# Ledger of designs, part 64: peptides against a protein of PDB entry 8OXM

Target 1, 371 residues: chain A of PDB entry 8OXM
Amino acid sequence: FKAEFRLAGGVNLPKIIDCVGSDGKERRQLVKGRDDLRQDAVMQQVFQMCNTLLQRNTETRKRKLTICTYKVVPLSQRSGVLEWCTGTVPIGEFLVNNEDGAHKRYRPNDFSAFQCQKKMMEVQKKSFEEKYEVFMDVCQNFQPVFRYFCMEKFLDPAIWFEKRLAYTRSVATSSIVGYILGLGDRHVQNILINEQSAELVHIDLGVAFEQGKILPTPETVPFRLTRDIVDGMGITGVEGVFRRCCEKTMEVMRNSQETLLTIVEVLLYDPLFDWTMNPLKALYLQQRPEDETELHPTLNADDQECKRNLSDIDQSFNKVAERVLMRLQEKLKGVEEGTVLSVGGQVNLLIQQAIDPKNLSRLFPGWKAWV

## One batch from the design tools (peptide; made by RFdiffusion4, then SolubleMPNN)

Design b1_p12_2_s4 (from b1_p12_2, 8 letters changed)
Fold by OpenDDE base, seed 2:
Structure b1_p12_2_s4 (fold): chain B 371 residues (1-371), chain A 12 residues (1-12)
Amino acid sequence: as target 1 above (371 residues)
Amino acid sequence: DNIVKELQSLLE
């Protein structure tokens, strides 16, 4: 290791270290403390298996449908090392950075990111109707700009078009795989974009198997398909390439039902893999100030081992695991709201749910559903 | 072992 480290931003102040490998190559790594990387490591393995299924299918292979993965090495229950995703930026940093964000640069007369957040925070405890009205006002005065990412990074028109297609395919693949696995907490800092490939990298995989639905403010969308995410696809939006890539990904997932169920069953019953939502984790996820700059003292959540009787824990855990497996089986059969749908019907329903302003307005303000 | 201890000492 080099003797010097840099601090990355964020509440947990992760340390960026440079390592020289046995091959003489320098590799940047992110050392996280006070964070359980075991769930990230397990979810990266599941994504690699999904990628293997997608590469075996001719139609998904031709479209280069993959979910981007990174290396995770857990060191303890509260520490680990991540591969530094070189040449990636959080979509939130590009879009809504306070100094030079794309919204401020391209839409200087719109509401600021701070004004949008403040308006949504003021209605956080209000009715769904009041949240919807304020969300629509915010959306009217905060117009999408993510189309400019590819335009800034790729000046050649042919390269620009290819990269916009790579982006659209990455959004489609990650959205469907993320939905099947019940991936939550898809806020704008948990989604990176690669500045060279235009592909998305999903980070912080600590909310999976629909555990986002049991948060104090439940998640109401199957994946992030907000106005800026759609704007990055260009003039066709969700129609054409995105929809077809979602359908082809969903076809492969549904045709791989037995394999996916077997893998997820092994993971859900692994005693080393805590995927369940706990009250402290729920509070931490929905009390995070969005401004990474405020050094909030990390409350040492003392491991009060709630010595619940082992027998009552095991029975309650097994019933939750069984419900997760049943819901995964329903998704892989195309069962939505008690109805069996075709792949096209299921993908259409998921797109409509993800873009519905009523669902988006109900999300926790820290999710930034207007971005 | 030594690398894990060195990385853990960076987190303390």
Scores: peptide ipSAE 0.022, ipTM 0.573, DockQ to the pose 0.033
Fold by OpenDDE base, seed 5:
Structure b1_p12_2_s4 (fold): chain B 371 residues (1-371), chain A 12 residues (1-12)
Amino acid sequence: as target 1 above (371 residues)
Amino acid sequence: DNIVKELQSLLE
């Protein structure tokens, strides 16, 4: 390792280190502290399995439908090393950077990212109707610009078109697989875009198996399909390539039901894999930016061993695991709201749910559903 | 072992 490290921004101050491999190649690594990377490692393994299923099918293989994966090495319950996704940028960094984000550059007369966030925070405790009205006002005054990512990075029209297709395919594949696995917390900093491939890399996989629905502000969308995500697909939006790639991904997932259930069952009952949402994690994920100032780490939360009887914890865990498996089986059968849907019907429902401004307006303001 | 210790020492 080089003796020098860089701080990546953020509350946990992750350290970027450079490592020379035995092959003489320099590799950047992200060392995270105060974070349990075991869930990321497990979810990356599940994504690799999904990629294997997608490569076996001729239709998904021809479309190059894959989820981008990265290496995760958990070191402890609160630390690990991530492969640095070289040549990636958070979509939030490109879109809503405070200094030179694409919204500010291309739409200087729109609301600032800060104004949008402030407006949505002011209504956070209000009715769903008031949230919807303010969200629609924010959306009207904050128009999508993510089309400009491919236009800035790919000047050749043929390359531009190919990369926009790669982006659209990556969104489709990750959206459907993410939905099947119940992946949550898809805020704009947890989704990277590769500047060379235009493919998405999903990071921070700590909310899975629909645990986002039990957050203090429940998640109301199956995946991130916000206006900027759609704008990156170009003029056809969710129609054509995106829809067809979702349908082909869903077809492979549904046809692989037994394999996916078996894998997820093994993971849910692994005593080393805590996938359940705890109250502290839920508070951390939905902390207000204003509350960051007062949490000096001086709370020695005494380990009040809440001697919850081991039996009651185990029964509660098993019931949650069974419910997750049942819901996964329903998704893989195309059961939505008690109705069996075709692949096209299920994909259509999921797209409609993900783009519905009523669902988007109900999300936690930190998720930035207007982006 | 040594690599893990070096990486852990970077987190302290």
Scores: peptide ipSAE 0.019, ipTM 0.537, DockQ to the pose 0.033
Fold by OpenDDE base, seed 1:
Structure b1_p12_2_s4 (fold): chain B 371 residues (1-371), chain A 12 residues (1-12)
Amino acid sequence: as target 1 above (371 residues)
Amino acid sequence: DNIVKELQSLLE
């Protein structure tokens, strides 16, 4: 290791270190403390398995459908090492950076990202109707700009076209795999885009197996397919390449049902893997920016021996795991709302749910559904 | 072992 480190920023102050491998190659790594990387590591293994399934199928292989992965090495229950995703930027940083974000650059007369957030936070505890009206006002005055990512990074028209297709394929693959695994909506800082490949890298996989539905503000979308995500696909939006790539990904997932269920079952019953949502994690994920000052994690929550009988905890855990497996099986059968759908019907329903402004308006304002 | 200890010492 080099003796120097850099801070990556954020509450947990992750340390960026540079390492020389036994192969003489320099590699940047992110060392996280006060964070459990086991869920990220497990989800990367599941993504690698999904990639193996996608590579075995001729139609998905020809389309180069993959979910991007990174290396995770958990060191303890509260520490680990991540591969630094060199040449990536958070989509939130590109879109809504306060200094030079694409919305500010291309749409200087639109609402600021702060104004949008403020408007949506003011209605957070209001009716769904009031949330929808304010969301539509925000959307009218905050127009998509993510098309400019590929236009800025890829000046050659042929390269630009290929990279826009790579982006669209990456969104499609990650959306369908993410839906199957119940990743739900993703914070704009937890989606990285590669500046060379235009592919997405999903980081911080702390919400999986539809645990986003049990948050204080439940998720209402199967995956993130917001207006900027769609704008990055170009003029066809969700039609054509995106839809076909979703359908081909879903076809492979459904045809691999037994393999997917078996692997997820092993992971859900791993005593070293806590995937369940706890109240503290739920509060942390939906904290207001104003509340960052007072929650010193006085993790001196005494282990009050809630001697809940070990039997009752285990029975409650097993019932949640069984419910997750049942819902995963339903998804892989194309069962949506008690109806069996074709691959095309299921993919269509998921796309419609993900782009519905009524669903988007109900999301936690901190996740910026207008971006 | 040594790498884990070195990385742990960076987290302290």
Scores: peptide ipSAE 0.017, ipTM 0.547, DockQ to the pose 0.031
Fold by OpenDDE base, seed 3:
Structure b1_p12_2_s4 (fold): chain B 371 residues (1-371), chain A 12 residues (1-12)
Amino acid sequence: as target 1 above (371 residues)
Amino acid sequence: DNIVKELQSLLE
């Protein structure tokens, strides 16, 4: 390793290190402390398997349908090393940075990102109707700008077109794979975009197997398909390339049902893999910025008292694992709301659910559904 | 072993 490190910023102060491999190549890595990377590592292995299935199919291979992956090496229950995703930026950093974000640059007369968040926080405890009305007002005064990402990065028109196509394919593949796995917490900081490829990299995979539905504010969308995500696809939006890539991805997933069920079953029953949502994790994920002052969880609470009867915990865990497997099997059969759908019907339902402003208005304000 | 110890020492 090089003797020098840099801080990446954030609460956990992750360290960026440069290492020289046995091949003489320098590689940048992110060392995280006080973070459990086991779930990220497991989900990356599942994504690699999904990529293998997509590469075996001629139609998905021709379309270059892949979910972007990064290397994760867990060192302990609270530490690990990540591959540094060089040349990526959080979509939230590009869109809603307070100083130079694309919304402020291209739409200076729209509401600020802070004004939008404040308006949605004020109605957080209100009715779904009041949330919907305020969400529609926010959306009217905060217009999408993500089309400008590819326009800023790719000045050649032919390159620009190919990169916009790569982006649209990446959104489609990650949306369908993420839906099948029940991936949650898809806020604008947990989705990176590669500045060279225009492909998405999904990070912080700590909410999976639909555990986002049991959060204090439940997740109401199958994946992130917000107005800016759609704007990045260009004038066709969700139609044409995006829809066809979703359908071809879903077709491969459904045709690989036995393989996917077997892999997920092994993972759900791995005693080293804690995928269940706990109350402390739920509070942390949906904590208000105003509440940052008091609840430093001194995770010094002794491991001793949660020796609740192992037998009742095991029976409850097994029933949750069985429900997750049954729901995964339903998705892979095209069973939605008790009805068997075609691939096109299932993909259409998921797109409609993801873009529905009634579903988007119900999300936790920290998810930033107006972006 | 040595790499894990070196990485752990970076987290202290």
Scores: peptide ipSAE 0.020, ipTM 0.548, DockQ to the pose 0.030

Design b1_p12_3_s1 (from b1_p12_3, 4 letters changed)
Fold by OpenDDE base, seed 4:
Structure b1_p12_3_s1 (fold): chain B 371 residues (1-371), chain A 12 residues (1-12)
Amino acid sequence: as target 1 above (371 residues)
Amino acid sequence: MEELERAIAEAR
């Protein structure tokens, strides 16, 4: 390891370290402390399995449909090493960086990211109607700009076209795989884009198996398909390539039902894999910037007293796992709201749910559904 | 250009 480290931004201040392998190659790594990387590691394994299924199918293989993966090595329940996704940038950093974000550069007369967030936070406890009205006002005054990512990075028109296509395929694959696994909406900082491939890398996979639906502000979309995500696809938006890639991905997932169920079952019952949402994690994921000051959890609490009967915890856990498996089976059968849909019908429903401004307006404002 | 992009996007 080199003696020097850099801090990555963010609350947990992860350390960027460079190591020299026995092969003489330098490798950048991210060391996270105070973070449980086991869920990330498990989800990367599931993504690798999904990629194997996609690679076996001729139609998805021809389209190069893959979910990007990164190496995760959990070292403890609170530490690990990640592969540094070199040559990636968070979509949120590109779009809504306060200094030089694409919205500020291309739309200087639109609302600032801060103004949008403030407006949506003011209505957070209001009716769905009031949230929708303010969300529509925000959307009118905060127009998408993510098309400019590929235009800035890829100056050659043929390369630009192929990279926009790679982006669209990556969004489609990650959206459908993410829906099947119940990843839900994704914070704009937890979606990286590769500056060379235009493919997405999903990081911080702490919400899976629809656990986002039990957050204090429940998720209302199957995956992130916000206006900027769509704008990056170019003029066709969710039509053409995106829709077809979603359908082909969903077809492979549905045709692999038994394999997916078996693997997810093994993971859900793995005693080393805590995928359940706890109240502290839920608070952390939806923490307000104003509440950052007081919660130094001096977790010195001697948790002596909660001898909850192990039997009741196990029965509760098993019932949650069974519900997750049942819902996964429904998704893989195309069962939506008690109706069996075709692949095209299911994909259409999911796209409509994901782009519906009524659903987007109900999301947690911290996740910036207007971006 | 946009129609050509659409046609290519529909064909792929």
Scores: peptide ipSAE 0.005, ipTM 0.420, DockQ to the pose 0.015
Fold by OpenDDE base, seed 1:
Structure b1_p12_3_s1 (fold): chain B 371 residues (1-371), chain A 12 residues (1-12)
Amino acid sequence: as target 1 above (371 residues)
Amino acid sequence: MEELERAIAEAR
């Protein structure tokens, strides 16, 4: 380990450390404190399994359908080490950085990211109709620019085309697997893009198994497929390559139902793995940047009264785990809203739900559904 | 160009 560290920013101030391996290679690592990395580690194991299933199928292997993974080593319930995703940038940093974001560079006459956020925050407690109207106004005055990522990074036309395809395949694979695992919508800072491969890396997997639906502002989309995410695919958008890659991914997931259920069952019943949403975590995930000052967790709430009988906690946990497994089984059978769909029908429904401006307008404004 | 990109995208 080098003697120096850098701060990555954010509330938990994770430490970036550089390490020389026994192979003489320098490796950057992220040390998180005050954070439980067990969920991230578990989700990476599930992604590795999904990748194994995708590599066994000829059609998904030919398309190179994979979810990008990173190494996670939990050290305690409140600390761990992450692989630093070298050569990646958060899509939010590329798109909506205040200094040099792509929206500011390519659309200088559009609303600023701050103006969009403000408009959507003002209607956060309003009707769905008012949210939709303001969201449409924001969308009209904040046009997508993510097509420029591949154009800036890949100057050769043949390379540019291949990288745009790699991006589209990565979005498709992560969207379908993310839906199956119930990752829901993803904050723009928690989606990294690799500047060399154009593939996405999903980080901070602290919301899984549809726990985003029980947030104070529930998620309304199966995965993030916002206008900028679609713009990065080029002129075909969600049609052609994206749709076909979603269908082929869904086909492999549905055909692997028993394997997926067995592994998720083992994980959900692991007493070392708490995947449930607690009220404090739910509040933290939807906190306003302005509210960061007052919630000192006065951890002085006497732990005494929550001796809810261990039996009632265990029974409540088991019922939630069973419900998650039942919903996972439904997804893998193509059961949507009580109807059995074909792979194409299910994928079509999910795409329509993800791009619906009515669903997007109802998301938590902090997650920037207009980006 | 766009039609060619669409056709190539449809063929892959």
Scores: peptide ipSAE 0.006, ipTM 0.432, DockQ to the pose 0.014
Fold by OpenDDE base, seed 2:
Structure b1_p12_3_s1 (fold): chain B 371 residues (1-371), chain A 12 residues (1-12)
Amino acid sequence: as target 1 above (371 residues)
Amino acid sequence: MEELERAIAEAR
């Protein structure tokens, strides 16, 4: 390794290290401490299996539908090494960086990112009606700008068009795969965009199997399809390419039901894979200050082993695992709210749920649903 | 190995 490291931003201050491989190539790696990368590693394996299913189908292969993956090497329950996603940026850094974010550059007369956050924090403990009204005021005074990402990075019109299609396909594939797996915590720092491919890379996969619904502020959307995410698709928005790519991804997932259920069953019953939400993890996810700059002292969550009787833990765990498998089976059958839907009907419902301002206004303010 | 172990130890 090189003797020097850099700090990445964020609460856990992960270390960026450079290593020279046996091939003489320099490779950047991210060393995380105080973080369990086992869930990320397992979810990356599930994404690779989903990619294999998508590549076997002619219609999804022709559309190049893939979820971007990265290498994860867990080293302990609280440490590991990540592949550095070279040439990626968090969508939040591009959009709402305090100094040079795209909203400030292209919409200088709109509310600042800080003003939007402050307004939503002030109503966090208020009624759903008050949250909705303030969210609509924020949305009126904070207009989407993510279309400018592809315009800044790709000056040639033919390349620009191709990259916008790559982006739209990446959003569609990751949205449907993420929904099937119940992926949560899709805030603007957990979604990277590749500056060369315009494809999304989803990071921090620690909220899966709908465990976001049991957070103190429950998740109310199936995936991130906010106004900036839609603006990056261009003038057609969710219509045309996005919708068709969602439908084709959902067709492959539904037609692969037995394979997906078998894989997820093995993972849910793996004693090395803790996917369950605990109260400390829930508090940590929804007490994170959004400003990476404040060094809050990491509360040493002493592992108070709640010595629950092993038998009561196992029975409660098995009932939660069974419920997750039943809900996964429902999704793969197109069962939504007790009704069996076609692929087009199911995809339409998910899009409507994801773009509904009432659902978006109920999210934790740190999710930045107005971006 | 030792540098990685150190980076992990300092990240704890």
Scores: peptide ipSAE 0.000, ipTM 0.400, DockQ to the pose 0.038
Fold by OpenDDE base, seed 5:
Structure b1_p12_3_s1 (fold): chain B 371 residues (1-371), chain A 12 residues (1-12)
Amino acid sequence: as target 1 above (371 residues)
Amino acid sequence: MEELERAIAEAR
């Protein structure tokens, strides 16, 4: 390891360290403190299994449908090392960086990212109708620009087309697998884009198995399919390539039901894997100051060990695990709202739910649903 | 770019 480290931004101030491997290659690593990386490690293993299933199927293999994975090494309950996703940028950094974000560059007369956020925070405690009206006003005055990512990075038209296709496939694969696993907290800083491949890398996997639905502001979308995410697909948007890749991914997931259920069952009952949302984690996720720049001293909340009786914890945990497995089985059978859907019907419902401005307007403002 | 996309979409 080099003796020098850099700080990554953010509340937890992760340390970027450089390591020279025995192969003589320099590898950047991210050391997170005050964060439990065990869930990230487990979810990366599940993504690798999903990738194995997708590679076995001829139709998904031909389309190169994969979820980008990274190495996670948990060191303790509050620390670990992540592989630095070299050549990636958060989609939020590209889109809504305060200094040089794509929205500011391409749409200088639109609302600023700060104005959009402020408007949505002002209505956070208001009715769903008031949230929807303000969200529509924000969307009208904050037009998507993510098409410019591929245009800036890929100047050759043939390469540009190939990379935009790779992007669309990556969004489709990660959206469907993320939905099956109930992956939440898909804010613009938790999704990276690779500047060479145009593929997405999902990070901070600490909200899974639909635990986003029990947040103080519940998650109302199955995955991130916001206007900028769609704009990155080009003129066809969610139609054609994206829809077909979602359907082919969903076909593989549904046909792999027994394998996926067995894997998730083992993980849900692993006593070393706490996937349940606790109230402190829920508050932390939705009280994060959205600007990484304000060094608010995190008051040491003393670990008041609420000595809950071990028996009541275990019964409550088992009931939540059973409910998660039942819901996973329903998704893999195509059961939505008590109705059995075809793959195309299920994918269509999920797309409609994800793009619905009524659902998007109800999200926590820090999720930035207008981006 | 948009014209090239139309041409590729019409040629498929």
Scores: peptide ipSAE 0.000, ipTM 0.403, DockQ to the pose 0.013; fails the geometry check

